# Designs tried in a protein design run: peptides against a protein of PDB entry 3B8E. Part 62

Target 1, 230 residues: chain A of PDB entry 3B8E
Amino acid sequence: PFLIFIIANIPLPLGTVTILCIDLGTDMVPAISLAYEQAESDIMKRQPRNPKTDKLVNEQLISMAYGQIGMIQALGGFFTYFVILAENGFLPIHLLGLRVNWDDRWINDVEDSYGQQWTYEQRKIVEFTCHTPFFVTIVVVQWADLVICKTRRNSVFQQGMKNKILIFGLFEETALAAFLSYCPGMGVALRMYPLKPTWWFCAFPYSLLIFVYDEVRKLIIRRRPGGWVE

## One batch from the design tools (peptide; aimed at target 1 E172 A178)

Design b2_p28_5_s4 (made by RFdiffusion4, then SolubleMPNN; from b2_p28_5, 26 letters changed)
Fold by OpenDDE base, seed 1:
Structure b2_p28_5_s4 (fold): chain B 230 residues (1-230), chain A 28 residues (1-28)
Amino acid sequence: as target 1 above (230 residues)
Amino acid sequence: EEKERKEIYEEALEMLKKARELRKEALE
């Protein structure tokens, strides 16, 4: 996400504090959940026939899966960002290269896509208004990620949501998102302004996309064992 | 300072809301 911000030279979609909250709050519990699940799966798995090669293949697969999921997650966040800015009069095309003028406190007449002038303060408010939805989008997409990561090869429909740690992780992420989004003072302290409940739904298509993607991937793996998707 | 920032934020949020309404009216 931060790389796209630099490359596209758009207004900052995600604040540093929000990034830290993601890294410390939302990624840690999923990682712990996955670590426990891997440990449990490794205990239940018969010794790999070739521990070195099978471990390497598995690590590569996990790395690729996380990379792909992370890309979809980032796309979801940016989609939400662009939707919010578009609703506030800034179309995506207009945002390209706008950062310089956007961050200039002396320019109080930055025009949106419809010719409306925005003061520096107004621009910063709409920018910070994007931080919370971006964060929430990440959390909602992570729900799907957590659910799909429970099983490496089996469908979620086959194994169900039996892992209490996974469920706890989902609740913790959701609670953190709700706290950061709606707790008084978070707008001032974290530059995360309150989110309209409707924005929670902006992430759902991406959560569904991740879910479908993973199910399709798993289906391909099941139908073609040893294929390139593994 | 925090109180002033909160007031500024609330005012700005109201202005943004009004601006959105005006834009919606202008597009209809």
Scores: peptide ipSAE 0.018, ipTM 0.484, DockQ to the pose 0.021
OpenDDE base, seeds 2, 3, 4, 5: peptide ipSAE 0.000, 0.005, 0.014, 0.012; ipTM 0.216, 0.201, 0.412, 0.359; seed 2 fails the geometry check

Design b2_p28_6 (made by RFdiffusion4)
Pose (drawn by RFdiffusion4):
Structure b2_p28_6 (pose): chain A 230 residues (1-230), chain P 28 residues (1-28)
Amino acid sequence: as target 1 above (230 residues)
Amino acid sequence: SSFHFIIFFFFAILFFISFIFVVYFVFS
């Protein structure tokens, strides 16, 4: 959101105060719950891990996330940001450009008249909007995320999805999001109510992508002992 | 405005129910 905000100088898809809603807020309970997760095999049947090699935060870890599911999770939220506007004057292939504030009216785009008080709005279909969706979009995929980061070798099936806390940590999250996106007013610090009708589900298309993917490979992993590139 | 409140209360209820289940499962 901040990166592409420079390369193509488009409108800021995600705010800073908006980021401190994934860390010390929403994803919180989910990951804590990840811990209550149980065995995945008879571990008391394997030499002790050699602390010289198999680190905790391996780098394959980074690949399988920071450059793989951080992306298809990236596109999903970097999509809703678009159709959060298209239904307001989004430039499907336009917009790519600054948007002053002392401008106050003077300019707009794609058949419109945006600015002052609509400048609070020329930055409101984004502020109290686009951001907040690019937010719920996050959590949206954090589901298939939280349900895939529950094993590194077994399918959600071969390991019943019964992490009581986590399952009941999901609503515990999703609810925070909405109870926060429709906060009777805590929209001052955060953003504004994103139209329940669609503004939510739009990110859900991608979550199904995440899931099946890591779900597949795990088979490639199992159907192949010392699985190749994966 | 009613739809906002309903949605807000609905998700608050869900949050509390889930929190009760979490507490229960922690002490079980």

Design b2_p28_6_s1 (made by RFdiffusion4, then SolubleMPNN; from b2_p28_6, 25 letters changed)
Fold by OpenDDE base, seed 1:
Structure b2_p28_6_s1 (fold): chain B 230 residues (1-230), chain A 28 residues (1-28)
Amino acid sequence: as target 1 above (230 residues)
Amino acid sequence: EEERKRIREEFEELLKKAREEIKKALEE
């Protein structure tokens, strides 16, 4: 998200405090949950056929898969960001290069895509309104990520949801997201303004996309052992 | 190669469904 902010010169989609909440809050418990689930998964149980060459290939492929999932996650966040800004009159094309004027406190007549003028304060309110849904989108997408990371080859439908620690991680992450999104004072303290509950569902298509992507990937691995995806 | 094609087609269909759900969510 931060890299896209720099490259595209758009208003900041995710604040520093929000990033810290993700890194320290939402990622830690899920990571612990996954560490315990590794004992049940096939990720570490399969020995490489060739310890020298296959290990390196497998590590690279796993890294690429997680990288791709991370990209889908980021796209989900940006989608939510662009939707909120578009609803407030800022179309995605208009946001490109707008950062300089957006962040200038002395410019109080920044025009949206429809010619409406926005004060600095109004712009910052809209910007901070995007932080919470971006965060929530990440959390919702992480639900899918946690579930798919249970196994390397087996379908989620085959492995099931038996790990109580994983379930606890999902609840904890969701509870944290709800707290940060709706607790009074979070708008001032964390620049996370409350969201309409409907915005939680904006991330669901992306969660589904991640599930589909992973299931397809796993299906390819199962049908073509030793292929380019394994 | 035929299996890869089938998997790709299944993925594209699922992507289409996801896009439709996004569209519905935007219309609400």
Scores: peptide ipSAE 0.000, ipTM 0.145, DockQ to the pose 0.016
OpenDDE base, seeds 2, 3, 4, 5: peptide ipSAE 0.000, 0.000, 0.000, 0.000; ipTM 0.169, 0.206, 0.191, 0.180

Design b2_p28_6_s2 (made by RFdiffusion4, then SolubleMPNN; from b2_p28_6, 26 letters changed)
Fold by OpenDDE base, seed 1:
Structure b2_p28_6_s2 (fold): chain B 230 residues (1-230), chain A 28 residues (1-28)
Amino acid sequence: as target 1 above (230 residues)
Amino acid sequence: EEERKKIYEEAKKKLEEARKKIKEALES
């Protein structure tokens, strides 16, 4: 997300504090939950033919999977960001290169895509209005990520939600998202303004996409053991 | 903090007015 912000020179979709909340609050508990996950019975029962090469291949596959999931997660966040800004008169194409003028407090007549002038204060409100939905989108997408990371080959439907730590992680990140989104004073303290409940649903298509992607991947792996998708 | 709250409320009001104008413009 931060790299796209720098490259596109768009208004900041996510504040530093929000990023820290993601890194410390939403990623840590899930990571711990995965560490306590029961080793997939299929992975441990297979004696690696070559422990060195098979470990390296597995690490590469994991890295690729996390990279892809992270990309989808970022896309989900940015989608929510662009939808919010579009609803406030800023179309995505208009946001490109707008950062310099957006962040300038002396410019109080920044025009949106419809010629409406925005004061610095108005722009900052809409910017900070994006922080919460972006964060919530990340959390909702992480639900799918956590669920799918439970197994490499088995469907979520086959293994089920047996890990209590995983369930706790899902609860904790959801509770954090709700707290940051709706607790009074968070707009001032963390620049996370209250979120309309409807925005929680903006992330669901991406969560579903990740879920479907992973299920399809796992299905392919099960049907074609040793394929390039493994 | 009170000044920040006042600025926020005023800016919020202006934002709502701007949103209303945009909506009216889109419906015309």
Scores: peptide ipSAE 0.045, ipTM 0.636, DockQ to the pose 0.018
OpenDDE base, seeds 2, 3, 4, 5: peptide ipSAE 0.000, 0.022, 0.000, 0.026; ipTM 0.163, 0.569, 0.195, 0.586

Design b2_p28_6_s3 (made by RFdiffusion4, then SolubleMPNN; from b2_p28_6, 26 letters changed)
Fold by OpenDDE base, seed 3:
Structure b2_p28_6_s3 (fold): chain B 230 residues (1-230), chain A 28 residues (1-28)
Amino acid sequence: as target 1 above (230 residues)
Amino acid sequence: EEERKAIYEEALKLLEEARKLIEEALAE
């Protein structure tokens, strides 16, 4: 999100403090919970790997898979961002290069796509309105990420949901998202304004997409051991 | 502020429902 903000010179889609809340708040407990996950049922049935060649290939494939998942997360967040701005009169094409004027507090007549003038304060309200649903979108997508990270090869249905700490992690990050979204003062402290509860469901298609993607990937790995998808 | 309160109450309701579903799933 921040890279696109810099490259495209668009209004900031997600605040830096909110990014820190994702990295340290919503990701930490789930990451720790994975340390308590049960080993895959077939782990001891695998043949020894070549430590030089197979390790390097595996690291590259894992990096690529996480990169693909990260791209889906980013797409979900930016979709929400562009929808909210469009609903407020700013079409995506109009946002390109707008950052300089958007962030200038001395310019109080920035025009939207329909010629309506926006004051600095009004623009910042719309910007901060985007931060919360972007954050929530990331959290909902992270549910799928956390679940799929339980195993590398086995389906989630084969491994099961036996790790109670992992379930707690899912609940904790959701509760944190709710707290940051609805607690009084978060608009000032974290630049996150409250959103309608229905916006939580807007991220579900992306979460489902990641889940389906990973299940298909794992299915391919099970059917074709040593393939390029592993 | 009243709108915020209404949104918060609805969010709490959803969280409570989610908690119940998790507890039911863990009880099986």
Scores: peptide ipSAE 0.017, ipTM 0.370, DockQ to the pose 0.206
OpenDDE base, seeds 1, 2, 4, 5: peptide ipSAE 0.000, 0.000, 0.000, 0.008; ipTM 0.199, 0.294, 0.157, 0.201

Design b2_p28_6_s4 (made by RFdiffusion4, then SolubleMPNN; from b2_p28_6, 26 letters changed)
Fold by OpenDDE base, seed 4:
Structure b2_p28_6_s4 (fold): chain B 230 residues (1-230), chain A 28 residues (1-28)
Amino acid sequence: as target 1 above (230 residues)
Amino acid sequence: EKEREEIYEEAKRLLEEARKLREKALKE
């Protein structure tokens, strides 16, 4: 998010504190859970051909999966960000290069895509309105990501949700998202304004898409062992 | 506001449940 903010010169979609909450609160536990579950399901339950090489391969697969998940999460978050800004009159194309004027407190007549003038305070309100939905979108996408990454080959329906660490991670992420979204004072303290409950559902189509994609991938792997998709 | 409050209270419950799960997971 921060890199895109710099490169595209768009208004900051996510605050630094929120980024830290993602890194420390939402990414660490899932990563540990994924590492544990893959070790259990793919290493321990599969006949290891070579335990040493298979461990290394699995660690690489975990890292790769985590990287891919992170990209999809970021895309989901940015989608939500652009939707909210577009709803408030700022089309994505108009946001490009707008940062300089957006962050200038002395400019109180920044125009949106429809010619409406926005004061500095109004711009900051809409900016901070984007922070919470961005974060929540990431968390909701993470639910699907955690579930799908539980196994490499087995469907979630076959393997089940037995990893207590995974379940813990899901609850922690959800609770953190709800806390940051609805706790009084978070708008001032973290620049995360309260989120309408409806926005929790905005990420569900993405989560479903990821889930379906991964289930299809796993199905292909099961039907074609040793294929390029594996 | 009522809905936000309900979600916030649910979040507190989930945090407590998560804590319990963590404690159980650490014992296993």
Scores: peptide ipSAE 0.007, ipTM 0.267, DockQ to the pose 0.558
OpenDDE base, seeds 1, 2, 3, 5: peptide ipSAE 0.000, 0.000, 0.000, 0.006; ipTM 0.205, 0.176, 0.184, 0.318

Design b2_p28_7 (made by RFdiffusion4)
Pose (drawn by RFdiffusion4):
Structure b2_p28_7 (pose): chain A 230 residues (1-230), chain P 28 residues (1-28)
Amino acid sequence: as target 1 above (230 residues)
Amino acid sequence: VVDDVIFVVVVVVSVVLVVAVVVIVVLN
């Protein structure tokens, strides 16, 4: 959101105060719950891990996330940001350009008249909007995320999805999102109510992508002992 | 025991939040 905000100088898809809603806020309970996860095999049947090699935060870890599921999760939120505007004057292939504030009115685009008070709006189909969606879009995939980061070898099936806390940590998250996106007013610090009709589901298309993917490879992993590139 | 307590708390909180969201959505 901040990166592409510079390369193609488009409108800021995600705010800073908006980012401190995934860390010390929403993703919180989910990851804590990840811990309550149980065994995945008879571990008391394997030499002790050699602290010289198999680190905790391996770098394959980074690949399988910072550059793989952080992306298909990236596109999903970097999509809703678009159709959050298209239904207001989004430029499907346009927009790529600054948007002053002292401008107050004077300019708009794609058949419109945006600015002052609608400048609080020219930055409100984004502020109290686009951001907040690019937010719920996050959590949206954090589901398939939270349900895939529950094994590194077994399918959600071969390991029943019964991490009481986590399952009942999901609503525990999703709810925070909505109870926060429809907060009777805590929209001053955060954003405004994203139309329950669609503004949510739009990110859900991608979550199904995440899931099946890591779900597949795990087979490639199992159907192949010392699985090749994966 | 501790896990059951935490579970109950989480369920309660989740139910409350869901109800609260439903109410807010209906009012809007």

Design b2_p28_7_s1 (made by RFdiffusion4, then SolubleMPNN; from b2_p28_7, 26 letters changed)
Fold by OpenDDE base, seed 2:
Structure b2_p28_7_s1 (fold): chain B 230 residues (1-230), chain A 28 residues (1-28)
Amino acid sequence: as target 1 above (230 residues)
Amino acid sequence: DEYEKLLKELQERAKKLLEEVKKRLEEL
């Protein structure tokens, strides 16, 4: 997320403190839950023919999976960010390169895509309004990603939600998201303004798309074992 | 600028700690 922010020179979609909350709060328990499920799955798998190569392959697969999940989460967050800014008059194309003027407190006439001028304070309110939905979107997408990661080859519908640690992680993430979104003072402390309940649902179509995509991917892998889609 | 630098340093330390915890969990 931060790399896209730097490369595109767009207004900050996610605050540094919020990034830390994601890295330390929301990702930790899910990562532990996935590590436990992976260990259980590996115990149930036949003894590795070559423990060294199979361990290396597993480490690479885990690293790739975490990297892909992180990218999907970032894309979901950015989608929500662009939707909110577009609703406030800033189209994605107009945001490219706008950061310099956006962050300048002396420029009070930054124009949106429709020619409306925005003061520095107004811009910062819109920016901080994006931080909470971006975070919540990541959490909602993580629900799907965690459920997806639970099963490597089988459909989620076949294995069910038996992992108590995963369920606990989902509740913890949701509770943290609710706390950061609605606790008084978070707007001042974390620059996360209160989220309208309707914005929780903004991520659901994206979460559903990821879920469908992964189920289709798993279906393809099951039909063509050893294909490039693994 | 100093605050952003400090936050970046904390973020890097946190990431390193997380990687170490993951590594230790994998060794268990």
Scores: peptide ipSAE 0.000, ipTM 0.205, DockQ to the pose 0.020
OpenDDE base, seeds 1, 3, 4, 5: peptide ipSAE 0.000, 0.000, 0.000, 0.000; ipTM 0.201, 0.191, 0.227, 0.217; seed 1 fails the geometry check

Design b2_p28_7_s2 (made by RFdiffusion4, then SolubleMPNN; from b2_p28_7, 26 letters changed)
Fold by OpenDDE base, seed 3:
Order: sequence, then structure tokens, then C-alpha cells
Structure b2_p28_7_s2 (fold): chain B 230 residues (1-230), chain A 28 residues (1-28)
Amino acid sequence: as target 1 above (230 residues)
Amino acid sequence: DELEKLLEELEKRAKELLEKVKKLLEEL
């Protein structure tokens, strides 16, 4: 998100504090939960790995999987961001290069795609309105990510949702997202305005896409062990 | 602006730490 903000010079899609809340709040507990599950599963069934060859392959697979998932998360967030701005009169094409004028407090006549003038305060309200649904989109996509990361080769349906720590992580992320979205004062503290409940559903297609993608990947791995998808 | 830069740096460090933790967790 931040790289696109810099490269495209668009209004800030996600606040720095919100990004920190994602990285520290929503990702840590799930990551810990996955560690416990992997420790339990690996202790029971695996011969000693060759630490040099098997680590490199796993690190590459993990880096690719996280890179792909992170890209889908970013795409989902940006989709939500562009939809909200478009609903407020700012088409995606008009946002390119707009950041300089957008962030200038002395320019109170920034025009949208329809010629409507926006004050600095109005622009900042719209910007902060984008932060919450972008964040929620990431959290909803992370649900799918956590569920798919539970298993490396087996379908989630085969292993089931027995890891209580993973379930706790999902609830913690959801509770944090709800708190940041609806708690009074978050608009001032985190620049996150309250989210319309309908925006929670905007992320679901992306979560489903990740889930389907990973199940297909795992199916291919199961059918063709040692293929290019491993 | 300075606070935002500090927060960005903190975020970068936090992400790096998180990635390290994720890697460690995946190695377990």
C-alpha cells in the first residue's frame, strides 16, 4: 500500500498507525498460533530434516506464498479504497498525482472528477473514511490466510479447525477490527472513521479467492508431489 | 512529518521483526 502511495502520488490509502496495528496486532497472534500447530504436527510425523536443503526450499515456498497472499491483500485493500473514493467523486485516474494538492492545507478548491470542489477538511474526512475499510479488508483476507496456512499439503477440511490458538487468533483479529472500526475516538486517535457494516462483505470475494487458490495449489501438490508448485 | 517518519521506520522494523518471527514459527 505505501509503495503505491509513493509511486502513484495518490492520497494515503492506509494510515501508518493502522498498518502498525495490522502488523503487530492482527499478524502476531495468528503467527504464534501457526507455530504451535506446526510444532505439534511436525513432532509427530517428520524424520530429521536436512537443515540446509529443506530450510531453503521451505523459506522459498513460504516467501512465495506470503508474497502472493500479501499481493492479494493489497489488491483487495486498494479495490476498496478506489471504490470509496469513486463513490465520493474521485475516479482512480483523477487520483494519480493528486497527493500534493490533496495534502496542501491552503488549497481548499481541489476538484473531483465531476468538478465539485473539496476543502482540505472534506478531503481528509474522505481519506480517513478509506482507512477503516482498507484495514477491515486486510483482516478479512487474513482470515483466509490463517486458515490456509494451517496446512501445507492437506486440505483444511481434512485437518479441521482443532487448533484453539488459531481460532483465538481469528477472534482476536476480528475483535480488534471491530474495536478500531466502531470505538468512539478512533477517528481522532487512529484516523479511522466508523465503517458501514456493508463494507465487511467487500473483502469476502478476495478471501474466497485466496481460499480457492490455496486449495487448488494443495490439490496439485497432493496429485503431483515434487512438481513446480512445491 | 517527523512523527510520521518515525512511525514509518517503526513500522518497517516491526514488519521485519514480524517476518523473522513468522520464519521462526515456520521453522518450528
Scores: peptide ipSAE 0.007, ipTM 0.229, DockQ to the pose 0.021
OpenDDE base, seeds 1, 2, 4, 5: peptide ipSAE 0.000, 0.000, 0.000, 0.000; ipTM 0.233, 0.217, 0.225, 0.222

Design b2_p28_7_s3 (made by RFdiffusion4, then SolubleMPNN; from b2_p28_7, 26 letters changed)
Fold by OpenDDE base, seed 1:
Structure b2_p28_7_s3 (fold): chain B 230 residues (1-230), chain A 28 residues (1-28)
Amino acid sequence: as target 1 above (230 residues)
Amino acid sequence: DELEKLLEELEKRAKELLEKVEELLKKL
């Protein structure tokens, strides 16, 4: 998110508080839950691999897969951000280079894509309105990510939802997202303004994309054991 | 109020860091 913010010079899509909530609230419990995930049912069927070659290949492939998933998560967040800004009159093209004027407290006539002028206060409300949905989008996309990370090879449909800690993590992050989105005073306390219920659905295509991506990846691994996708 | 000030300070620091990164990227 920050790299695109810097490169595109757009208004900040994800606030510091929101990042902190992601890192501490939504990433930690799931990461712990994955450490306690039950062994994949096919691990016992794998022949001993060469520790030098196959470990390095697997680590590289895992890192690439997580990198790709992380990019899809970021894209989901940015999509939600652009949708919300577009609903408020700021089309994505107009946001390019707007950050400097957006962040200037003394400029109170920043124009949207339709020529409407926005005060500093108004545009900060819109910015902070984007932070909560971006966070929620990350949480919703993480549902898919956490579920798929349970296994390297087996489909989620085959492995099932056996890890109670993972289920708890999914519940906790969802409850946190709901709390931060709808609890009165969060706009003042954390600059996380209330989320319209419809914005939760902006993440679902990306969650589905991650899920489909991983199921396809796993399907390839199952069909080609020892291939470059493992 | 204190939390809001802390958040504003964090945002300010984040923006300053971003500006520094932008300057570094422009030099590259």
Scores: peptide ipSAE 0.015, ipTM 0.347, DockQ to the pose 0.017
OpenDDE base, seeds 2, 3, 4, 5: peptide ipSAE 0.008, 0.018, 0.014, 0.008; ipTM 0.310, 0.371, 0.344, 0.330; seed 3 fails the geometry check

Design b2_p28_7_s4 (made by RFdiffusion4, then SolubleMPNN; from b2_p28_7, 26 letters changed)
Fold by OpenDDE base, seed 2:
Formats: structure tokens, C-alpha cells, sequence
Structure b2_p28_7_s4 (fold): chain B 230 residues (1-230), chain A 28 residues (1-28)
């Protein structure tokens, strides 16, 4: 997410170190849970491994799981960010390069895509309004992503939801998202304004697309073993 | 024990990522 912010010079969608810390923190338990489940699934499919030589979870598996989650979350978050800003008059194309003027407290006439002028305070309210939905979108996208990442080849429907740690992680991150979204004072403490219930649904289409994509990918892998889609 | 080790590794990675983000933010 941060790389896109720097490259595109857009207003910061997840603007606080705290939110990034929470995001990273929220990702840890799910990532571990996913890595564990993948290792278990791989063990069940492979011949007996030597537990002394074959690490159940290798660094590659952890890196892949965590990296994939982070990438998908970022994409989902940015989608929600662009939707919210578009609803407030800022089309995605207009946001490119806008950061410098956006963050300048002395510029009170930043125009949106429709020529409406926005004060610094108004812009920051809109920016902070994006923070909570962005975070919640990460969580909602993570629901699908964690589910799809359970196996390399098996459908989610075949593997099921047997990993208790993963389930716990999903509940924990959801509870955290709810807390951050609705607890009074989070706007001041974390610059996360309360989430409208409608914003929870912004992530669902994206989560569904990811889910469908991965199921199709897995289906292709099952039908054509050794294909380039692996 | 393996889970704890993984947790520690992830925590360390998270901290490093956070530090990198903070560093980049300070450079802006």
C-alpha cells in the first residue's frame, strides 16, 4: 500500500503508523494459522516426512502466505479507498499527484473532479473517513484470502474450515475491526472515523472475485497438472 | 514450539516492515 502511495502521490489511504501497525499485527495470527494449515495439508498428502529435517513451515511458505495476503489486502483496500474518494468527488485519475496539495494545510482550495473546492480540514476529514473502511476492507478481503490459501490445489470446499487457529484469527481480526470502527474515541486516537455499515460491503465484491479467481486457478491446476498456472 | 518460533519470526518481520515504513515516512 505504501509503495503505491509514494509512486502515485495520492492522498494517504491508511495514513497512520498506528493503522499500519494494527494491520501488520492483525496479519500475524492469520498468517501463522495459514502457514500451519498449509503445512498440515501438505503433510497429509505427502509421504511421511522426517520431522527433524522437514520443517513443517518453511520460510518460503511463510513469506508466500504473508506476502500474498498483504498484496491482496492492499488491492482491496485501495479499491475501497478509491470508491470512497470518488463518492466524495475525487475520481481516481484526479488523485494522481494530488498529495502535495492535499497535505498542504495552507491550500484551502483544492478542487475535486467536479470543480468543488475543499479546505484542508474537509480534505483531512475525507482522508480519515477512508482509514477505517480501508482497514475493514483488509479484514474482509483477508477472510476470503485466508480461506483460499489453505491449499495449493484443493478447493476450499474440499478442505473445509478445520483449522481452529485460523478460525480464531478470523474472529479476532473481525472483532478488532469492529472495535476500531465503532468504539468511541478511535477517531481521535487513531484518526479512524466510524464506519458506515454500507462500507463493509465494498470489500465483498473484491473478496468474491479473489475467491473465484483462486478456485478457478485451483480447478485448472487439478485438471492440468504441471501447467504454467502453478 | 514451532508455532512460537513462527510467531517470533513474523513479529520480527512485522517490526522490520514497520521500521521500514517509518523510515520511508520520515524521508518524505
Amino acid sequence: as target 1 above (230 residues)
Amino acid sequence: DELEELLKKLEERAKKLLEEVERRLKEL
Scores: peptide ipSAE 0.009, ipTM 0.272, DockQ to the pose 0.032
OpenDDE base, seeds 1, 3, 4, 5: peptide ipSAE 0.008, 0.007, 0.005, 0.007; ipTM 0.266, 0.295, 0.228, 0.253

Design b2_p28_8 (made by RFdiffusion4)
Pose (drawn by RFdiffusion4):
Structure b2_p28_8 (pose): chain A 230 residues (1-230), chain P 28 residues (1-28)
Amino acid sequence: as target 1 above (230 residues)
Amino acid sequence: VVDTVVVVVSIVLFLLTVFVIVFVSLSN
C-alpha cells in the first residue's frame, strides 16, 4: 500500500493508523490461538533439533510467506481498493496521480466533480472507505491464512479443524473488524462503514486462492518425500 | 474454562456486530 503509492503515485490504499489494526488488534488473538494448536506427529521420535541449522524463523519461512502468500494476499486487498472506487469514480486504468487537499474542488476525474467537503470526500471514498475495506480484505484472507498456518505437513482434514480457541478466535477477529467498521462513531480515528452488501465479500474471492494452494503443495510435499523445489 | 470464555466472548462480539450492522442498515 505504501510501496505502490510511490511507484505509480496513486491514492494511499492503506493508512498508517490503519495498519496498527492488524498487529496490536485483529491478528492478535488468531496467532495466540495458533499456539494452542496440538501435535502433528510423534515428535518424541526425532533427534533434537540442531540449533546450528533448523532455526525458528527459517528463511524458507520468509519465502512461504513474505513472498508467496503475502502476495496473493496482497493482490486481494490491492483489488478491493479498486472496486471500492469504481462504484464512485474510480479510474480502472486512470487516476495514477496526486490529489491535493488545498485544491478544494477544482479537479476530479472519470466524469465527476470532486473536492471541498467532497474533498473531505475526495479523500473519503478512500479515508473512511478504501482503507477500511483494504482492511477487512486483509482479515478476509487471514482466515484461509489462519487455517493454513495450522500445519506444515497435514491437510486441514488429516488434522481436524478443532482448535477451539482459533475457531472461536476467528469470529473473535472478524467481529472486531465489523464492530470496528460500523463502530457507531469510532470512525473518527478509523474509517467508515463499508457497504455490507459487497464491500466485504470482494476480498473473499482471493482467500479461496490462498487456501487450496498451500493445501495442494502439502500434498506435493507428502506425495514426494524430500519434495523438490517446494 | 478458557475455551468456554472465548466461545462466549466470540459469540457476544458476533452478535453485537450483527446488531450494529442491522442498526446501520435500518438507519439507511

Design b2_p28_8_s1 (made by RFdiffusion4, then SolubleMPNN; from b2_p28_8, 25 letters changed)
Fold by OpenDDE base, seed 5:
Structure b2_p28_8_s1 (fold): chain B 230 residues (1-230), chain A 28 residues (1-28)
Amino acid sequence: as target 1 above (230 residues)
Amino acid sequence: ELVEEVERRALELVEEARRLIEEAERKL
């Protein structure tokens, strides 16, 4: 998010406060839950791997998979961001290069895509209105990430949802997201303004995409052991 | 209880970070 903010010179889509809420609030319990996940049923059936050659390959491939998932997650957040700004009169093409004027407190006549002038305060309200849905989008996508991280090779349907701590983590991160999004005073305390309930659904296609991507990846690994996707 | 404590500490850290950001923004 921050790299795109600098490169594209767009208004900040995700604030530091929101990042901290993700890292400290929503990611901790899910991450801990993965440590208590049941081992894959096929691990015990595999012959001993060569510990020197196979570890390095597995770490690189896991890192690449998480990198790709992270990109899909970011795309989901940016999609929600652009939809909200478009709903408020700022089309994506107009946001390119707008940051300098957007962040200038002395400019109170920044025009939207329809010629409406926006004060600094109005612009900041819209910007902070984007932070909450971006955060919620990340949480909704993390549902898929958390579920797919249960296994490295087996389908989620094969392994099942047996880890109660994982299930608890999904509810906890969702409850925290709802609290931060709708609790009175969060707009002042965290600059996270309330979002329409419909924004929760904007992330669902991306959550589904991650789930499908990982299931397809795992399916390929199962069908082609030792392939380039493993 | 542990989750609530982690949430509380996380919120406190977020509020502190927010204050630091606001102070930095005022100095710019």
Scores: peptide ipSAE 0.015, ipTM 0.312, DockQ to the pose 0.043
OpenDDE base, seeds 1, 2, 3, 4: peptide ipSAE 0.000, 0.000, 0.000, 0.006; ipTM 0.276, 0.194, 0.195, 0.225

